# Peptides against a protein of PDB entry 6EJA, part 53

Target 1, 276 residues: chain A of PDB entry 6EJA
Amino acid sequence: VEYMPANPVRIAFVLVVHGRASRQLQRMFKAIYHKDHFYYIHVDKRSNYLHRQVLQVSRQYSNVRVTPWRMATIWGGASLLSTYLQSMRDLLEMTDWPWDFFINLSAADYPIRTNDQLVAFLSRYRDMNFLKSHGRDNARFIRKQGLDRLFLECDAHMWRLGDRRIPEGIAVDGGSDWFLLNRRFVEYVTFSTDDLVTKMKQFYSYTLLPAESFFHTVLENSPHCDTMVDNNLRITNWNRKLGCKCQYKHIVDWCGCSPNDFKPQDFHRFQQTARP

## One batch from the design tools (peptide; aimed at target 1 R149 E212)

Design b2_p25_7_s4 (made by RFdiffusion4, then SolubleMPNN; from b2_p25_7, 10 letters changed; failed a check: the pose's geometry)
Amino acid sequence: FFARGSGAPTGRGGSDEQVDALEAK

Design b2_p25_8 (made by RFdiffusion4)
Pose (drawn by RFdiffusion4):
Structure b2_p25_8 (pose): chain A 276 residues (1-276), chain P 25 residues (1-25)
Amino acid sequence: as target 1 above (276 residues)
Amino acid sequence: AREEMVQADREEAHALNQTFPPNWD
């Protein structure tokens, strides 16, 4: 990541944010901002204060826009995938924004390498897609994720409605819902009317935590399957002993886990050279 | 009946989160 690319990638950051931490969001935005990238910010419908603050930012910079539509993106809600898919369509239709990669971030994310290094890395691997799979037993993954259950999002709640079959003829996979996808794959997901994309959009409209498997499943079974890199380029601070308290039991008909917040004792983790 | 089914699913998913927890990044 030390070299200087002659044709650097331009990155579309899609920020899906909620809550009250506007100053922290502004600090993270400062760290990731470059005039040659693009920023498309979705603010949860329920977070009006944060939305007003985000509007000030978008009014200041030409390469920053806010989604005019806003969804109540509850934990594990089917609406998160809807949010990503609509944001991808919007971004592809913005012809004045010639972006090469799609990167999703939340208000709780932070960069651990400089923009120069990120651009250099992605410029070398601009035809790859970066998704992290669970890598362990797939039947246990399907069960734990409730992928063989039918869910419906209404009234800001995920309702478990019954069982369903895993469709035959495709491999189902999943893992992290943080990823980096290149423009060519995003176009395929958005505009393809082939049997895989059409049926997976239907299947995942009624799925819990859809973003943790929709893009994996589509990519692995698509003509772009040979572009997958099993690494999302993220460090996620999972600590099961603390983060799996079924804390979302009142929002979804299921038990879930979330990553812990980093502390000072974790700083050395950001310096690991094991994987990018 | 529905409450019992949802609770059973929660217990299963919670047990899996202890034995097959998220380990990916």

Design b2_p25_8_s1 (made by RFdiffusion4, then SolubleMPNN; from b2_p25_8, 12 letters changed)
Fold by OpenDDE base, seed 1:
Structure b2_p25_8_s1 (fold): chain B 276 residues (1-276), chain A 25 residues (1-25)
Amino acid sequence: as target 1 above (276 residues)
Amino acid sequence: MREEEIQAEQEEAYELLLTDPPTDD
C-alpha cells in the first residue's frame, strides 16, 4: 500500500543533455514524465540536432521547456555548475510552475523509486535536501577531487593553474553530482548575498567537477545545514574499470571517476536498491 | 495526456531502456 499525500510535491526535473542521442533521451523522458511535474531541458550549445529534437518535444507538452540560453559544457567543467545555477534562477522566475523540488537527471542514472513512491517520500520530507556524500576520508576526498587546486575552463579544456587554499571556516563536502533540493534551499543558493554563497560561487567557478561538491558544501555551512540527508535516491552505475579511467584527460588536466551508462545487465540493481 | 496513456508510454519506455539503455555521447 502506497502512501498518498494530501498535498503532493511537484518536481522540476532539469535535464542537461548533449550529443545526438535523441532516441535515448526520448525513452528516458517518457519513463520519468508526469503531468504534475515540470521538465526544464538544457541542450549543449554544440548539439544543434538534439536541440531541434528537444524543441519538438517541448512543443507537445505544456510542462516541458527548453532553456533559451545554451552553454558549451565539458566533462568536469565549471560551466556545468553555471548551467545548474542559471536553470535554478530560471525556474524560480517561472511563477506559473509551482515546483517544490529540483532534481537533475542524465542518462547515466535513474531514480530508484517509482513516481508515486518518489512523490510520497518527498512529500513526507519536503523540508529536507538530499545529497549523497562521498562516505570516505574528507582529506582524501579533497585531494582526489582537486579541491585544493585551481582550475580554469577555457577553450573546451579545464586547465590546472596551481594550488589554492580552502576558505577558512568552510567544511568542504561532496560526493554525487545528482541531488534533490527543495525550493527553499534553491532560493537561498540563487538569491542569497551572504558571504558563504558569494564566496562559494567564486571558489567553485575555478573548481573541477563543481556539481559534486558545491551544493553539499554550501548546504552544510549554511543556516539550512540541518536539512541535509545523506541520500540522493538515485541508482548510479559506478564501475571503477570504466568510470575511473582517464578517458577525459584530453579535456581535463585531472583524472577522476564519472558515472557509467547503464547496460541491460545492470538493471537488476533496481530490485536490490533500498534506501530510506 | 491521459494517465493511462502516460502509464502505457512509461511501460514501453522502460522496456526499451532494458533492451537499449540510454547512453551519453
Scores: peptide ipSAE 0.022, ipTM 0.460, DockQ to the pose 0.016
OpenDDE base, seeds 2, 3, 4, 5: peptide ipSAE 0.006, 0.027, 0.014, 0.019; ipTM 0.384, 0.428, 0.375, 0.438; seeds 2, 3, 5 fail the geometry check

Design b2_p25_8_s2 (made by RFdiffusion4, then SolubleMPNN; from b2_p25_8, 14 letters changed)
Fold by OpenDDE base, seed 3:
Structure b2_p25_8_s2 (fold): chain B 276 residues (1-276), chain A 25 residues (1-25)
Amino acid sequence: as target 1 above (276 residues)
Amino acid sequence: DREAEIEAAREEAYNLLLTDPPTSG
């Protein structure tokens, strides 16, 4: 029997989708949809067919909206962070959507546990933020991520412009770009005018894979640092053999690694109760 | 006690998992 909290959290699911993943999106949406949550969907500027489909869905559900703006995002692009930041602002300005948590998803995501379990958990830890760190040497992470390099997103490409220094006094962290953030922290990121947020927004506007590090870094250096939980409730399908072949060199002046999509053969991972 | 709470949350979170696909693009 699952615990039903007296004041259950309501979730703003932010879906960043692109391409032709209509079927996957529909499946995922069906699996995560609940009347008490909110769904804010950004469709890549280049994915017009998908956009039309998503618009149709949004018209059927009052708690589903599509971003009126659309960005053309690329792997590793700074525009992805911009997408999240703008969506956060939008969601905070939607006074009719009293959400408590921000959760980003892609069309490839799929819930392993029930909505009730998720809500119960987040309701118990409603003041926490859930971000997964890399868990390795930070210096190596910085080098691998290219955080000490300056990038510019232009013409659907991330151009490496040169070297840069990490701002003084900032403890950089990062890992997964999938997270669960509470409303309070989202408000801070969105509306704070302190040096940290201001500088980090500027810094990460020229950063490769900014979403993998921005929120981690801001949170850990903020007054909200004591709310970080090093778990994003995600299973990462990490296969270095497949994910580290410089597959994105055509759009990024960097050789990076990324997780892979799950395959049916990976199903056993979902059955495990142990730590990933 | 705050650290203990965080650790508890971290541990419990392993029972609530979603897929973690690659970055969009």
Scores: peptide ipSAE 0.408, ipTM 0.824, DockQ to the pose 0.022
OpenDDE base, seeds 1, 2, 4, 5: peptide ipSAE 0.368, 0.323, 0.369, 0.395; ipTM 0.811, 0.793, 0.794, 0.829; seed 2 fails the geometry check

Design b2_p25_8_s3 (made by RFdiffusion4, then SolubleMPNN; from b2_p25_8, 15 letters changed)
Fold by OpenDDE base, seed 1:
Structure b2_p25_8_s3 (fold): chain B 276 residues (1-276), chain A 25 residues (1-25)
Amino acid sequence: as target 1 above (276 residues)
Amino acid sequence: SREEEIEEFRKESLELLLTDPPTWG
């Protein structure tokens, strides 16, 4: 759908970046940049070079800001969720940035559709939240994700401490840690004091890869549950055989998976992706 | 109809994608 909506949504792009891939980030940034959107960039505390580069960019654009706080995040770390939650709070407190959607990105992301297409789509479905579920056996998901295990992030490591129970009355869900959330839901997650949000924040502070499940679970158990769309509008070169080799065992007391880099031969997947 | 709406949504959704790197599958 390519049309100009009467009331186009404005997007807060939250970029979580690390390392030294400044050129790649710059390329991606230019590809997604638009004057009507907002860009809030968190640079890993350990990535000082990248931080300096990003600061330079932020000085050139009024709709680009860098988090004044910086966290040291690790793969699978609970601190990543904290980063998102704090970013959400910051964005909600920025009264001069009237954003409608929250979209998280990494330096490895790249748009394959135009801004106009994205805006048109989100404007049509502005009341929805886009989260991709695993689409498999939920019990198996819980087990494989380690949701029934207690983890502690300490000294750049995720320590497995023991077993735990899933909170009663909670329907756990999850999948991709990349999503599109509307402002209304972000407000709920940020400011609600109900039992659900409070307990889930506590629960997921000891969770491995919390961003892959927290927002799914909160949304599906909240008064906003009817706004969920099982689609995050993302495509990933996901090959379990290649990506699930416990490559992060040195960081996490668990085995996880990572996607593979796209190759020209993988381009056909963009046309064949089946999403609900 | 509801079915038509769902189909329309699916079609539109397939036309809007970003490459992303999830950490778990």
Scores: peptide ipSAE 0.077, ipTM 0.662, DockQ to the pose 0.058
OpenDDE base, seeds 2, 3, 4, 5: peptide ipSAE 0.029, 0.006, 0.028, 0.092; ipTM 0.625, 0.405, 0.610, 0.670; seeds 2, 3, 4, 5 fail the geometry check

Design b2_p25_8_s4 (made by RFdiffusion4, then SolubleMPNN; from b2_p25_8, 12 letters changed)
Fold by OpenDDE base, seed 3:
Structure b2_p25_8_s4 (fold): chain B 276 residues (1-276), chain A 25 residues (1-25)
Amino acid sequence: as target 1 above (276 residues)
Amino acid sequence: SRAAEIQAAQEEALALLQTDPPTYD
C-alpha cells in the first residue's frame, strides 16, 4: 500500500485529441480518471464527432472540462504548442481547480503506475519539473529536429521557409513532448514577460515539433533551471518500424519519427525511449 | 542539496519504471 501524503498533489491532465478515436480516448480516460484530479480536453477543430462525445463526458464529471476554443492542429505543427500554452493559461485562471501539476497525455502515452504511486511521488517532489531530454549530441538533435530551420504552419501544412539561427545565449534542449510541470513553472511560462519567455514563444511559433523542445529550453534557461528532472514518468509506445517512415511528409516539409497510439496488443511494448 | 534531490527523484522515477504499469483495458 502506498503512503498517503498529508497534502497530496492534484493534477491537471491535459488531453489533446483528434480524429475519431473515441475508444482509445475512453480507455485512456478510464485509466487516468480520479475524482481528485482535473481533466482539460482539447478536441481538434475538425473533429466534431469526437468533440460531441467529449462534451458528453464533461457533463457527467464536474472535474472534466472541454476547451471552449478549438485549434486545427497537425503533426509537428506549431499550433500544438499554442494549444498547450492556452490550456495552461485557462487552467491558471480556473480558480476553482487547485491543481499542482500539469500533465499532458495522449493515446500513445500512459502514466507509469497507479494513481496513488504517482501522487505520492509528485507530492514528494512537488517543486520539480519532469522533462525527458534526448540524451544525445545536442548539435545532432538541433539538426534532426530542424530547430535551425524556419517553419510556417499554414493550410494544414508545415512549410519550411529557410534557415535560421538559434538565439544567442540560449542553451537549447529537448526530447519528449510529454512532461510533468509544476504549477509554479507553468505560471512563469504563462505570465512572465522576461526576455527569455518572450523570445522563446516567438522562436517556437515557427518551430517544427515545438513541444519537444520549448519547455525544456525555457526551463533550463530560466530561474527555475534547478528544478529539472530528466524523466517524464510515463511509458510511450515506440514502434520505429511504423513511426519512422516519413509518414507525415504530406503535411510537413520534414521527416521524423512519432510514437504510436497504444492498442491492446501493444501492452507488451511499454518502454521509455528518447525521440530522434 | 538541490542536486541530491534531483538525483533522488531520478532514481525513484527509474524504480517506478522497472515494471510494467497496470493494463488500461
Scores: peptide ipSAE 0.471, ipTM 0.827, DockQ to the pose 0.020
OpenDDE base, seeds 1, 2, 4, 5: peptide ipSAE 0.461, 0.432, 0.467, 0.450; ipTM 0.805, 0.816, 0.813, 0.822; seeds 1, 4 fail the geometry check

## One batch from the design tools (peptide; aimed at target 1 Q145 C255 C257)

Design b2_p26_1 (made by RFdiffusion4; failed a check: the pose's geometry)
Pose (drawn by RFdiffusion4):
Structure b2_p26_1 (pose): chain A 276 residues (1-276), chain P 26 residues (1-26)
Amino acid sequence: as target 1 above (276 residues)
Amino acid sequence: AFFAVGAGAVGGQGEWDAEAERLFHS
């Protein structure tokens, strides 16, 4: 990531944010901002204060826009995938924004390498997609994720309605819902009317945590399967002893886990050279 | 590794077994 690229990638950051931490969001935005990238910010419908603050930012910079539509993106809700898919369509239709990669971030994410290094890395691998799979037993993954269960999002709640079959003829996979996807793959997901994309969009409209498997499943079974890199370029601070308290039991008909916040004792983790 | 993900993100993992069922119906 030390070289200087002659044709650097331009990145579309899609920020899916909620809550009250506007100053922290502004600090992270400052760290990731470059005039040659693009920023498309979705603010949860329920976070009006944060939305007003985000509007000030978008009014200041030409390469920053806010989604005019806003969803109540509850934990594990089917609406998160709807949010990503609509944002991808919007971004592809914005012809004045010639972006090469799609990167999703939350208000709780932070960069751990400089923009120069990120651009250099992605410029070398601009035809790859970066998704992290669970890598373990797939039947256990399907069960733990409730992928063989039918869910419906209404009234800001995920209702478990019954069982369903895993469709035949495709491999189902999943893992992290944080990823980097290139423009070619995003176009395929958005505009393709082939049997795989159409049926997966239907299947995942009624799926818990859809973003943790929809893009994996579509990519592995699509003509772009040979572009997958099993690394999302993220460090996620999972600590199961603390983060798996079924804390979302009142929002979804399921038990879930979330990553822990980093502390000072974790600083050495951001310096690991093992994987990008 | 280019990004860190901590608490406050909307993302997560599903969990379902006997212990999780007891916590859910508690």

Design b2_p26_1_s1 (made by RFdiffusion4, then SolubleMPNN; from b2_p26_1, 13 letters changed; failed a check: the pose's geometry)
Amino acid sequence: NFFAVGGGTLGGEGEDNEETRKLYES

Design b2_p26_1_s2 (made by RFdiffusion4, then SolubleMPNN; from b2_p26_1, 12 letters changed; failed a check: the pose's geometry)
Amino acid sequence: NFFAVGGGTISGRGESNAESEALYNS

Design b2_p26_1_s3 (made by RFdiffusion4, then SolubleMPNN; from b2_p26_1, 13 letters changed; failed a check: the pose's geometry)
Amino acid sequence: NFFAVGGGTIGGEGRDDEESRKLYNS

Design b2_p26_1_s4 (made by RFdiffusion4, then SolubleMPNN; from b2_p26_1, 12 letters changed; failed a check: the pose's geometry)
Amino acid sequence: NFFAVGGGTIGGEGESNEETEKLYNS

Design b2_p26_2 (made by RFdiffusion4)
Pose (drawn by RFdiffusion4):
Structure b2_p26_2 (pose): chain A 276 residues (1-276), chain P 26 residues (1-26)
Amino acid sequence: as target 1 above (276 residues)
Amino acid sequence: SADDEELKAFIAETPDPEVFEMGWEP
């Protein structure tokens, strides 16, 4: 990631944010901002204070826009995938924004490498998609994720309605819902009317945690399957002993886990050279 | 391309201690 690219990638950052931590969001935005990238910010419908603060930012910079539509993106909700898919359509239709990669971030994410290094790395691998699979037993993944269960999002709640079959003829996969996707794959997901994309959009409209498997499943079974890199370029601070307390039991008809917050003792982890 | 194949092979051969944490049915 040391070289200087002659044709650097321009990145569309989609920030899906909620809560009250506007100053922290502004600090992270400062760290990732470059005049040649684009920023498209979705603020949870329930976070009006944060939305007003985000509007000030978008009014200041030409390469920053806010989604005019806003969803209540509850934990594990089917609406998160809807949010990503609509944002991808919006971004592809913005012809004045010639972006090459799609990167999703939350208000709790931070960069651990400089913008120069990120651009250099992605410029070398511009035809790849970066998604991290669970890599373990797939039947256990399907069960633990509730992918063989039917869910419905209404009234800001995920209702478990019954069982359903895993469709035949495709491999189902999943893992992290943080990823980097290139423009060609995003176009395929958005505009393709082939059997795979159409049926997966339907299947995932009624799915818990849809973003943790929809893009994996579509990519692995699509004509772009040979572009997958099993690495999302993220460090996620999972600690199961603390983060799996079924804490979202009142929002979803399921038990879930979330990553822990980093502390100072974790700083050495950001210097690992094992994987990008 | 060759660079792509090297990257995918590097990721496949390099250990990854991070574990994806999954939910459960109550």

Design b2_p26_2_s1 (made by RFdiffusion4, then SolubleMPNN; from b2_p26_2, 12 letters changed)
Fold by OpenDDE base, seed 3:
Structure b2_p26_2_s1 (fold): chain B 276 residues (1-276), chain A 26 residues (1-26)
Amino acid sequence: as target 1 above (276 residues)
Amino acid sequence: SAEFEEFKRYVAETPDPEEIALGSLP
């Protein structure tokens, strides 16, 4: 019998969708829908048919809303980060939606575990943030991601403006653009006026693939750095001791390993050890 | 990803606009 927490976490699922994958989205939505969670859906500005379909769904469920604003996002565009940040602000302003965790999804995502398993796990670790690092040489990562280059998104195109320097004193990190963030950290990112958040928002507004690095970098350099867990629950072999064998399949996957099987020592292993 | 590398190549082959410092854009 899986332990049911006394105060189960409630999740805000942010779905960023585009194109013609309406059937896939419907399937995914049915698989992840639960009455105790919240679903906030952004549809690309160019995907009008999909938008109409999503609006229809939102009218049927009280815990499903569609963004009143729509961005035209391009692959690698800075607008994706803007979409997440604005969604976070919107969700924090929705006082009738008491969510505890933020989870981003696409139409291609699919749950591999039950809602009860996910809720039980997150309820146990409600004070933690789950982001997966690239696990490579950081200098190489910076170069490959183009973080030392300045870009501008305009007219559905990324324009190179020149070279730039990484801000001094900032430990840049990144990896997966799929993450699980607790409300407290989302509040910090949304409302903090400190130099870190302000500078990073500016820096990443001119960045390629910003969602793969922004939240990692902000978290690791923030007062919340001790809440970092180097796992987004979507990447394989995070619990090798339990024989978990998984590959990244763009799903919510914790490799078939039960959260109840985790020992305290296992959790500590997953925490980010590198500190600024 | 391969797609990202292709994108970077495309950007690299595109002429650079006038260099603009961070914060100078409206």
Scores: peptide ipSAE 0.016, ipTM 0.384, DockQ to the pose 0.016
OpenDDE base, seeds 1, 2, 4, 5: peptide ipSAE 0.007, 0.011, 0.016, 0.007; ipTM 0.370, 0.330, 0.395, 0.322; seed 1 fails the geometry check

Design b2_p26_2_s2 (made by RFdiffusion4, then SolubleMPNN; from b2_p26_2, 11 letters changed)
Fold by OpenDDE base, seed 2:
Structure b2_p26_2_s2 (fold): chain B 276 residues (1-276), chain A 26 residues (1-26)
Amino acid sequence: as target 1 above (276 residues)
Amino acid sequence: SAEAEELKEYIASTPDPEEIALGELP
């Protein structure tokens, strides 16, 4: 029996998209679209074709908007966090969009549950934030993520400038850069002037893959720390056979691997996990 | 806990960082 919430949550879906995969994005969008939710789409500055396509979609739906600003993002770039932070501010300033949850998506994401199921679940846990931690040794995580290294995003490259220290008194955490955040926490991140938020925004502006750690770290060190759920409600399509080849050495002064796209042949995995 | 039983996946997404190998370049 599916729970029917009295006050269903409304979701702000933030889509960060790039490239030329317009058809894929369209399919994903159709799958997640609902009249009661909100869709805020950022298209990479370099993806003009995709931007035109997304603009056409936004004109058809009142609850779909495209960011008037566009960033040129690279894999692992600090600008990705900037994109999320700016989108959060924009969404909070949109008083005509009363959203309750922030969910980030890419063009490669796809729903495996119904909208009703997602809404029912989030409505039950509307005061929680869903962030998935790495689940490993934290010191190892810091080292592998390069959190103790200073990076500068410039000219479509992440330059490693040197070593840095983790701020004193901060418990660093991280994991998936896909999360579900409630409005209250987003408000805190956006408008708080406390030392934690201020310091972390500065720190992560020079961080590799900042979205994988920023929100975890801020949440766990904030007055909202008790709202964390170590689950981002995502299923990961990882093909272990592909391994890591450090394919981004030309873009980042660090070893990193790209995520795998879902293929039609992967749908059987969704069916297995979707069983009640 | 009841909460744990309800925590299911809703969105198919890219691999988590735990599955992404990162490291310093030699």
Scores: peptide ipSAE 0.180, ipTM 0.706, DockQ to the pose 0.250
OpenDDE base, seeds 1, 3, 4, 5: peptide ipSAE 0.006, 0.000, 0.008, 0.130; ipTM 0.376, 0.323, 0.400, 0.679

Design b2_p26_2_s3 (made by RFdiffusion4, then SolubleMPNN; from b2_p26_2, 12 letters changed)
Fold by OpenDDE base, seed 2:
Structure b2_p26_2_s3 (fold): chain B 276 residues (1-276), chain A 26 residues (1-26)
Amino acid sequence: as target 1 above (276 residues)
Amino acid sequence: SAEAEELKEYVAATPDPEEIALGYLP
């Protein structure tokens, strides 16, 4: 059902891209671009070719910007969370970009619904945050994610330093590293000085795959916990033979493939992925 | 845990963007 909201939400799309997937990025960008939204693109520090390409695109559109800072990020590394957090701060400081929602994307993401459908849906639920939980045993999740282990990202490697404890009183959750966050929650994460945010930022700075758990955990333990929706409106299924597979859902969904599902041998199929 | 180690190894084995570009992407 198409709903025309009186006050449609505006979305800040944060694109974290790397490698030389310029063609894929261009296709994805064309598919998601709208004049009413904002696009903030981080290009890996090592991806100079892609950076040049992205800069060219950004110069053509007033609502497209590239991060002036660039991080060397390995998938699964703590630096990915840092990238998101810094991007959030930047976006909040951009007073000329009145965005309502934060959505993270990679070059592998494709919309499976129209912009109007997405906007209508988010406008209806503008006070909610959409994060998909793992739906498994929490203890197993902690172990599998290595949350009880201390990691250090250094020289494009995640070094295991030892064991650690989950902070007392914190209910850990996580799942997908794809999320849709409202501005209010992003403001909280960015500017709050409470013990929760401070402690979690520190905790997750030494965490493997931090983006899969940080925002879930912070949200569920925060005063904003009642805004949690256990759905990220994304389908992330990678198939080596067929590329990214998208499953139809009744609600507005986005199709994307998590880098965590990629293997080096799968990358030859990356650019062949098409929007369903 | 074994699973955590597997994840660590996965991350460690993941090529950097330039390596990916040179080896797997045009």
Scores: peptide ipSAE 0.020, ipTM 0.456, DockQ to the pose 0.022
OpenDDE base, seeds 1, 3, 4, 5: peptide ipSAE 0.000, 0.006, 0.007, 0.018; ipTM 0.293, 0.358, 0.387, 0.457

Design b2_p26_2_s4 (made by RFdiffusion4, then SolubleMPNN; from b2_p26_2, 12 letters changed)
Fold by OpenDDE base, seed 3:
Structure b2_p26_2_s4 (fold): chain B 276 residues (1-276), chain A 26 residues (1-26)
Amino acid sequence: as target 1 above (276 residues)
Amino acid sequence: SAEAEALKEYIANTPDPEEIALGYLP
């Protein structure tokens, strides 16, 4: 659904990227770039080549910035959450970037809908937060995610230290680590000093795959809980042959696949893909 | 991924502390 909203939302895209796949990133960037949005890119500390490439891009566009800090982020590492949280703080402190939504992306994410569709949708639901839950037994989820275990990220490793208990009174939830968060909620997460945010930040500092659960848990237990939509606007796999893993969503669709699997010609296809 | 799921299951079913080597984010 496309329309021209009177006050279109502006999106802060936070890109967390690593490796040497500069071409793939460039393709993805071209696919999502719009002059009215903002792009804040974190390059893994170990990815110096990519960092140089991204810096070059950032110099060409006024609405593209690169994090001055860089973390060594590993799969499942707590550092990923730290990256998002710090990025959120940075973005809130950028007074010259009036963004309304926070969207995280990797080089493997590609839009299959137009910018206008995304903006129209988010403009209509600007007060909502989009997080996809696992949709299964929560107790099983906790166990499988290792939320009842302590982890320490150190030297590109996750150290499992022992068992822990879920804080009392907290309804833990999670699912996808891809989310669309409105500025208000991001402000809450960033600046709130309430017990929930404080405890959850501490708790998730020692959590495996924290981004899959932190924002869900905080949101659902917060005064903003009514703003939750169990949808992260990701689409079902567009190409089974490539082994992509995606989720079907109603209006705006995104797909995350290996960036190495995408070709320039695929972007044209994505944009024209009709949804039933 | 299947690998990630397997790892989660391994962690869940292993009672003793262990070191897990993880690669870059997928």
Scores: peptide ipSAE 0.016, ipTM 0.417, DockQ to the pose 0.023
OpenDDE base, seeds 1, 2, 4, 5: peptide ipSAE 0.014, 0.015, 0.009, 0.019; ipTM 0.429, 0.455, 0.364, 0.465; seeds 1, 5 fail the geometry check

